Peptides against a protein of PDB entry 9IZ0. Designs and how they scored, part 49

Target 1, 345 residues: chain A of PDB entry 9IZ0
Amino acid sequence: ITCLGSNGHTYKQLVKGGNDDLRQDAVMEQVFEQVNGFLRSYRKTSQRNLSMRTYKVIPLALKTGVIEWVQDTIPLGEYLDSAHKVYHPKEWSLSTCRKLIAEKQMEDLETRLKVYDLVCRHYRPVFRHFFLESYADPVQWFTTQTNYARSTAVASVLGHVLGLGDRHGQNILIDKTSGEVIHIDLGIAFEQGKKLPVPECVPFRLTRDVVDGMGITGVEGVFRRCMEFTLETLRREEDSLLSVLEVLRYDPLFSWLISPLRRMKKQKMQLENFNQPESGNITTDASRDPKIQRNNVSGESEAERAILKVRQKLSSTLSVEASVGELIRIAQDPSYLALMFCGWS

## One batch from the design tools (peptide; made by RFdiffusion4, then SolubleMPNN)

Design b1_p11_2_s1 (from b1_p11_2, 5 letters changed)
Fold by OpenDDE base, seed 3:
Structure b1_p11_2_s1 (fold): chain B 345 residues (1-345), chain A 11 residues (1-11)
Amino acid sequence: as target 1 above (345 residues)
Amino acid sequence: LEELLEELLKR
């Protein structure tokens, strides 16, 4: 839809309807706006213009709302698929890589690591080319790559602290003008990504292509330092952040649990992504839903557990540097990435 | 160089 604003400007908007609860996205965007307030108040983060890039979400009714259309963006996964075909035309297709990982999904960790390593050898990172092809001026190239590393660092810390799930390449937009990342589809939070059919086992997305976009220093430059400054700010503002989350505890409209419908939709999308029409009938026996005992845990008890887990992630028991170092290590660990739906790119 | 450029990008 295109709307004419009272200011005379035209705005393109996306209307979502059906099965997606946009209230979850709207609440998470409000949390990010509060966190952006904390980042602006602290010298080390304000001097670097550190922010989680937000977008407007207006829930209209149960499962209907309007989303701001983020102009001049591309989904990370769309760019990477296109760029990989251009820069590495002799390597394996994304469909071939997905098939090989899927065929070994039920195997032991050792076998899955061997397949992951094999896929990595036949599907090399390309995300560096986004910056090289988009910015001919060396100052613009460096500025946009720095903005990417900074925005990815903020999103990585916030994604870990808030337990954001479903961080696949279609839910991460790249701004073509600034190089910044924009996270979309925020309805899997507070570690509910671990309840997906393919569990998310990394704190945030730090795949080889995500790192390749950071340039020659990878994680050991702007990214690590900006993660440290962001985490230091969040630790300082712990009580303020927890107070924002406590408001959500009493919101009867906020769901601390993944909805059965959303879980089924994501299950179907994962299965459909395994069953691309060029891959012969992998009859994934959908009958092995482990009977997760529906403990009717009150939504209030799940909110309390989620807030406790946020507090634990903000603990000052380890230094900021040690905490960030461990998060970066885990996010890049092949033993976790080999278990993911798409851990190689 | 990155630290110098971070200082330039702070101004």
Scores: peptide ipSAE 0.006, ipTM 0.471, DockQ to the pose 0.015
Fold by OpenDDE base, seed 4:
Structure b1_p11_2_s1 (fold): chain B 345 residues (1-345), chain A 11 residues (1-11)
Amino acid sequence: as target 1 above (345 residues)
Amino acid sequence: LEELLEELLKR
């Protein structure tokens, strides 16, 4: 929809109708706004204008809401698919890569690593070209690439701390004006991504293309330092952040668990991304509903576990540098990326 | 150099 604002400006809005609970997105955006407050209060983060990019979410009813249409954005995955076809037209298609990873999903780690390496050799990073193509002015190029590295660092730390899941290239928008990342579809949080059919095993998305966008330094320099400053801020504001999350514990509308419906939807979307419609009648007899033993784990026990896990991630047991170093290592580790649905780009 | 670049980006 297009709305006319009271200021006379027209705003595009995305009306999302369907099975997605936009209240989770709205709550996570509120948490990000609070974190942005902490980032503004701390000298090392404020001096760099570090923030999690937010968007307005207005939940209207049950499963309907209005989302701010983030203007001048592109999904990372859409850019990467398009750019890869341009820059590497002789390499494998994204569909070929997905198929090969899928075919080996049930195999051992060694086999999955071999397939991941094979895919990586036939699907090279291209995200550097986003900045080179979009910004003819060297100052704009450098500024936007730096903003990308900064925003990715904030999103990576915050995404790890809050256990944001489903961080695929369609859920990460790139702002074409600023180079900043905008995370969308926030309804998989507090490590519920580990409960997906393909479990998430990385702390945040730091794939080869995500790194390629950081320029020649990769993860070193701006990205690493901005992660460190962000984590340092979050550790200082631990009690404040935990207090914000504790308010959500008592929100009867907030779900600390991924809904069975959302799991099924994500399962279908994962399967549909593997099934290009070759016109073969695969009557998938949907009759094997595994009796998900609803262990009546009280929503309270899940909230408590989630908050405890946030606290553990904010622990000062390791230095900020050591913690960030380990996070960066794990997020780039082929042994984890090979297990992901799309760990190669 | 990186601190200088960050200071340049603060302007």
Scores: peptide ipSAE 0.006, ipTM 0.444, DockQ to the pose 0.014
Fold by OpenDDE base, seed 1:
Order: C-alpha cells, then sequence, then structure tokens
Structure b1_p11_2_s1 (fold): chain B 345 residues (1-345), chain A 11 residues (1-11)
C-alpha cells in the first residue's frame, strides 16, 4: 500500500497478511532500538556508528500488520542467485546444490560433510561483486564495504545473543545505498531455531558469501573488531538489556515459543518454492493432530530460560576476543554448516 | 591499511 504521511510525503508500506505474527518482529525491533541506544552511548561503538539497522513494524492483528517498505534494498539470496549465474555460469545451480543437501539430510555427519564440500567446490562465492558493481568510486566502494562489515558484525552479535533463527538469504536485505544489512522476519528468536525439523546449529550466518562481501581481509579486521566492540557494549549493558527482555516476559502478546504448526510450515514453504505448482489437491485431512503431550512448560518458564540463556551468552568468563573468536569459528565450521537446512544455504 | 582507513572513517 501507499500511505500519505502527515508531512505530505507518500510512503510505500508492505501489508503482511496470513500466518505470520508481526508482533514478534515489532518486539525484536524495539529491542534493537534499545540496543542501538547502548551502541550510541559507548565511545568504541559510537565512533564507528555501529547499529542494528531497523524497520518500522505496526502489528494490526494476530496475523496482520504494516511493515515499512525498505527502499533501495535487495534480498541477499536474490542478489547471490543472480550474481552466481553471471560470474559462474558453468557451476551448479542453487536448486541442484539444495537438492543434493536435502537428499542427504538424514545421513551421518561424514556423508553430509562430503556433500557440503562437493557443493562448495561447484558453487563459489560471488558477494564481493556486489560492492565492485555498485560502487565505481574507490572511496564509496571502501565505505560501503566497511558499512557492510560493521553492520554484519552488529547483527551477528545480536543474532547470537538474542538467538535469532531463520537467517536464510531471503531474510537478510542489503541496502544498496549504504551496504548495511537489514534483518527481516524476526519470528524465530531465543534459540527457537533449534526446534525446527532441521535444527539450527550456528550462532549466526557467516557463510562463504557473507565473508566474501567483507573483502580481502574476510572476517579479520573490521568485522572481528566490530563484533568485539559490540559484545563489549552488550556485556556492559547486560542489566539494561535483561530489563528490556523482562518487560517482554510479561507481554501477553509475545510468544516465547514457535508453534508446532509454524515450525513445520517454515521449512516446508522453503521446499515448496522449489517444486513447480503441480495442482495436486492433496487435501491433507487436518483431523489427525498428533496429541503432542502438552508438557505444561508455562510460557513464564520458557521466558525465564530464554533470559537465562541471554545472560549466559553475555558472561565475562571468557574475554571478548576469545568469545568472538569462538563464535566466528563455529559460524564458519563445515561440521555445523553441513548440518543446516538446505534452504538456509 | 584497513585499520588506517577505518580510523579515517571515524572522523
Amino acid sequence: as target 1 above (345 residues)
Amino acid sequence: LEELLEELLKR
């Protein structure tokens, strides 16, 4: 829709209707705005303009709301699929790679690692070309690549700390003007990604293409240092961050749990986008809900466990450098990446 | 060089 603002300007807005609860997105955006306050308060983060890029979300009902239309953006996955066809036209298609990973999803780690390595050899990174194509001026190229590395570092720390899931290439937008990342569809948080049919096992998205966009230094330099400064800031503001999350504990509108139906639908919709619409009316008779014993884990006990897990991630037991080093290692480890859902890569 | 340029982008 297009709305006329009180300032006389017209704004494009996305009306999301259907099965997605935009209240989770709105709440996570509020948490990000508070964290952006913390990042502005500390010299090391404010000097680098470190922020989580946010967008406006107005929930109108349980499954309907208005989202800000983020102009001049492209989904990371859309750019990568297009660019890979241009720069590597003789390599495997993304659909072929995803099919091979999906066919081996139930196999042992050794088999999944061999398939992942094979896919990696036939599908090379291209995200460096985003900056080379978009910015002919060397200063603008360097500035936007730096903004990308900084923005990705903040999003990686926050994504780990808040346990953001479903970080596939369609849920990460790239701002074509600044190079910043914008995370969308925030409905999987507080490690609920581990409850998907294929559990998420990486702390954040640090795939080969995400690293390729950082330029020649990769994860070293700007990205690593900005992760360290962000984590240092969040550790200092632990009590403030936990206080924000405690307010959400008492919000009856916030769901700390992904529903079983939503768990199945998220990974299924990612698979159905690969099958052309064969108009097979499979009336799946929805009459056999398996009586998953509602273990009466009160929503309060899940919120408490989520907050405790955030506190544990902010623990000063390891140095900032050691903690960031381990997060970067795990996020790039083939033994974890090979276990991810085929639609995530 | 990246460190120097990062320090220039802080100004």
Scores: peptide ipSAE 0.006, ipTM 0.457, DockQ to the pose 0.015
Fold by OpenDDE base, seed 5:
Structure b1_p11_2_s1 (fold): chain B 345 residues (1-345), chain A 11 residues (1-11)
Amino acid sequence: as target 1 above (345 residues)
Amino acid sequence: LEELLEELLKR
């Protein structure tokens, strides 16, 4: 929809109806706004304008709401698919790469690593070209690449701490004006990504293309330092952050669990990538509601476990530098990346 | 170069 504001400006808005709970997105955006308050209050983060990019979500009903349309953005995955065809036309298609990883999804780690390495040799990073194409002025190029590395660092720390899942290339937008990342579809949080049919085993998205966008220093420049300052701020404000999350424990409308419907939707999307359309009329008789044993895990006990995990991730047992170093290592480790869903590469 | 440019962007 398009709305005329009282200020005379026209705003494009997305009316979302369906099975996705927009309340989780709205709550996560409120948590990000509080974290942005902490980042503005701390000298090391405020001097770098560190923030999680947010968008407005207004839930109207259980499954209906209005989302702010983020202007001048492109999904990371959409850019990468187009750019790989332009810059590496002799390499494998994304569909071929996904198929090869998918075909080996049930195999051992050694076999999955061999396939992942093979795919990596036939599908090279291209995301550096986003900045080179979009910004002909060297100052704009450098500023936008720096903003990208900074915003990715904040999103990586915060995404790890809050356990954000489903960070595929369609759920990460790039702002074409600033180079900043915008994370969308926040309905998998507090490590519920580990409950997907293919469990998420990395702390955040740090794929080869995500690193290629950081420039010649990759993770060792702006990105690492901004992760460290972000984690230092979150450790300082631990009690404030946990107090915000405790308010959500008592929200009867907030779900700390991945919905069965969202789990089924992700399972179906995974299966549709395995089945070429053989024309079988599978009349899935929608009348078999599987008696999913509602394990009476009270929503309260899941909230308590989620808050405890956030506290554990903010622990000062390791230095900020050691903690960030380990997160970066794990997020780039082929032994973890090869275990991810075929759509992660 | 990036450290020098980060110092310039902090001023």
Scores: peptide ipSAE 0.006, ipTM 0.432, DockQ to the pose 0.014

Design b1_p11_2_s2 (from b1_p11_2, 6 letters changed)
Fold by OpenDDE base, seed 1:
Structure b1_p11_2_s2 (fold): chain B 345 residues (1-345), chain A 11 residues (1-11)
Amino acid sequence: as target 1 above (345 residues)
Amino acid sequence: LEELLDELLAR
């Protein structure tokens, strides 16, 4: 829809209805706005303008609302699919790669690692070209690549701490003006990604293309240091962050649990969208959501467990450097990446 | 170089 603002400007808005709980997105965006307050108050993060990019979410009803249309953005996955065809026209298609991973989804780790390695040899990173193509001025190129590494670092720490799932290439936008990442569809949080039919096992998205966009240093330099400064800020503001999450514990509209139906639909829809050429409104008659009696007792225990898990992730038992080093290692480990859902890659 | 430039962009 297009709305006329009080300032006389027209704003394009996206209306989502029926399938996505935009109240969960709205709540996560509110948490990010509070975290952005902490990042602005701490010298090491404020000097670097570290922030999680946010978007406006207005929930109107159950599974219906209006979201901000983020102008001048592209989904990471859309850019990567197009760029791989241009820069590596002799390599495998993304559909071929995903098919091979999906066909081996039930096999052992050794077989899945061999398939993942094979796919990696036939599908090389290209995301460096986004910055090289979009920014002809060396200062703009460097600034936007730095903004990308910084924003990815903040999103990686927050994504780990809050247990954000479903971080596939269509749920990560790139701002073409700043190079910053914008995370969308926040409907899988607090490690609910581990409850998907194919469990998520990485702390955040740090695929070869995500690293390739960081430039010649990869994860070293800007990205690592900005993760460290972000984690240091969140550890300092632990009580403030936990207090924000405790407010959500008492929000009757917030869902700490992904429903069994939503779990099955998310990964299934990702597979179906891969196999459909552009034909035909399949009105899936989703009208019979059984009234799951929300046992209030189960919701409170899951909220408490989620908050406890956030506290554990903010533990000072390891140094900031050691904690970030381990997160980066796990996020890049082929033994974890090879286990991910084929639609995530 | 990136470290030095990140320090310059942090000023």
Scores: peptide ipSAE 0.013, ipTM 0.543, DockQ to the pose 0.015
Fold by OpenDDE base, seed 2:
Structure b1_p11_2_s2 (fold): chain B 345 residues (1-345), chain A 11 residues (1-11)
Amino acid sequence: as target 1 above (345 residues)
Amino acid sequence: LEELLDELLAR
């Protein structure tokens, strides 16, 4: 839809209808705005304009809402599929890579690592070309690549701390004007991604293409230092962040658990994406509400466990540098990436 | 490179 604002400007908006509870997205966006307040208050993060890019979400009902259409963006996965066909036309298709990984999903780790390595050799990174193509001016190229590394660092720390899941290439937008990342579809948080049919084992998305976009330094320099400054800020503001999350404990509208319906929808989408190239808006009308007995794991006990995990991730038992170093190591570890649905791109 | 980056980032 297009709305006329009170300022006389027209704004495109996405009306999302379906089984996705947009209240999860709206709540996570509120948490990000609070974190952006902390990042602005601390000298090391404010001097670098570190922020999580946010978008407006207006939940209208349990399953309906209005989302801001983020202008001048492209999904990371859409760019990567297109760019890979242009720059590496002799390499394997994304569908071939997905098929080979899927065929070995039930095999041992050694077999899965061999297939992952084989896929990686036949599907090389291309995301550096986004910056080279989009920005002819060297200053603009450097600025936008720096903004990408900075925004990815903030999103990586926040994604780990809040346990954001479902961080595939369609849920990460790239702003074509600034180079910043925008994370969308925030309904899998507090490590609920580990409960998916393919468990999420990495703290955040740091695949080969995500790293290739950082330029010649890769994860070193801007990305690592911005992760360190972000984590240092969150550790200082631990009590403030935990107080924000405690408010959500008492929100009757917030779900600390992944819904069985959302889990089934993701499972179905994973199975359908094995059989079709991702060119269809599959409006799967999942109108069959199975009365799956809510096992009375009190929502309160799951909220308490989630908040405890956030506190543990903010622990000062290790230095900021050691903590960031370990997160970067785990996020790039082939032994985890080979277990993921699309860990090669 | 870090000092040159910090100088470019301080402008």
Scores: peptide ipSAE 0.006, ipTM 0.493, DockQ to the pose 0.014
Fold by OpenDDE base, seed 5:
Structure b1_p11_2_s2 (fold): chain B 345 residues (1-345), chain A 11 residues (1-11)
Amino acid sequence: as target 1 above (345 residues)
Amino acid sequence: LEELLDELLAR
């Protein structure tokens, strides 16, 4: 829809209805706004303008709401698919790469690593070209690449701490004006991504293309330092952050669990990316609501577990540098990346 | 060099 604002400007808005849990998005955006307050309070983070990019979500009903249309953005995955065809026209298609990883999804780690390495050799990173194409001025190029590395660092720390899942290339937008990342579809949080049919096993998205966008230093520069300053700030504000999450424990509108419907939708999307030939009409009579015994693990017990995991991730047992170093290592480790969903690479 | 890069990047 397009709305006329009281200022005489027109605003495009997305109205979502149906099975999308916009309340989880709205709550996560409120948590990001609080964290952005913490990041503004400290010199090390405020001087670098460190923030999680947010968008407005207004839940209107249980499954209906209005979302801000983020202007001047492109999905990371859309850019990468187009750019790869231009810069590497002799390499494998994204569909071929996804198929090869998918065909080996049930195999051992060694087989999955061999396929992942093979795919990586036939599908090279291209995301550096986003900055080179979009910004002809060297100062704008450098500024936007820096903003990208900074925003990716903040999003990576917050994504790990809050356990954000489903960070595929369509759920990460790139702002074409600033180079900053915008994370959308926040309906998989607090490590619920580990409950997907293909479990998420990395702390955040740090694929080869995400690193290629950081320029010649890769993760070793702006990105690492901005992760360190972000984690230092979150450790200082641990009690404030946990207090915000405790308020959500008593919110009857917030779901600490992935909905069965969202799990089924993700399972279907994961299966449809397998070109399995249409074996016949299993009319799954949708009338058999499987009495999935909701094991009455009260939403309260899952909230308590989620808050405990956030506290554990903010632990000062390791230095900030050691903690960030380990997160970066795991997020880039082929032994973890090869286990991810075929659409992750 | 990192401090000088951080100062150049903080401007």
Scores: peptide ipSAE 0.006, ipTM 0.520, DockQ to the pose 0.014
Fold by OpenDDE base, seed 4:
Structure b1_p11_2_s2 (fold): chain B 345 residues (1-345), chain A 11 residues (1-11)
Amino acid sequence: as target 1 above (345 residues)
Amino acid sequence: LEELLDELLAR
């Protein structure tokens, strides 16, 4: 929809209707705004204008809301699929790569690593071209690439700390004007991504294309330093952040658990991305409702565990540099990326 | 070097 603002400007808005509870997205956006407050208050982060890009979410009903249409954006995965076809037209298709990874999903780590390496050799990074194509001016190119690395660093730390899941290339938008990342579909948080059919094993998305967008320094520059400053800020503001999360503990509308319906929907979407439609009548015999043992784990016990994990991630036991170094290492480790749905790009 | 990096990172 397009709305006329009281300022006389027209704003495009996305009306989501259906099965997605936008309340979780709205709550996570509120957490990001609080974190942005912390980032503005701390010298090392404020000097760099470090922020998590947010978007307006207005829940209208249990399954309906209005989302700000973030103009001048592209999904990372959409850009990468397009750019890969242009720059590497002789390499494997994304569908071929997905198929090969899927076919080996149940195999041992050694086999999965071999397939991941094979896919990586036949699907090279291209995300650097986003900046090279979009910005003819060298200053604008450098500025936007820097903004990308900064924004990705903030999002990576926050994504790890809050345990954001489902960080695939369609849930990460790139702002074409600033180079900043916008994370969308925030309905998988507090490590609930580990409960997906393909468990998330990385702390945040730091795939080869995500790194290729950082330019010649890769992670060893703006990105690493901005992760360090962001984590330092969050450690300093631990009690403030935990207090914000404790408010959510008592929100009866906030779900600390991935809903069975959302899990099934994500499962179906993962499976549909593996199955190109061969025109086989899959009669969905919907009749085997597996008795979802409602493990009556009180929502309170899950909230407490989630907050405890956030606290553990903010622990000062390791230096900021050591913690960031380990996070970057794990996020790039082939042994984890080979287990992911799309760890190669 | 850290100040230069901080200035480069502050830009």
Scores: peptide ipSAE 0.012, ipTM 0.534, DockQ to the pose 0.014

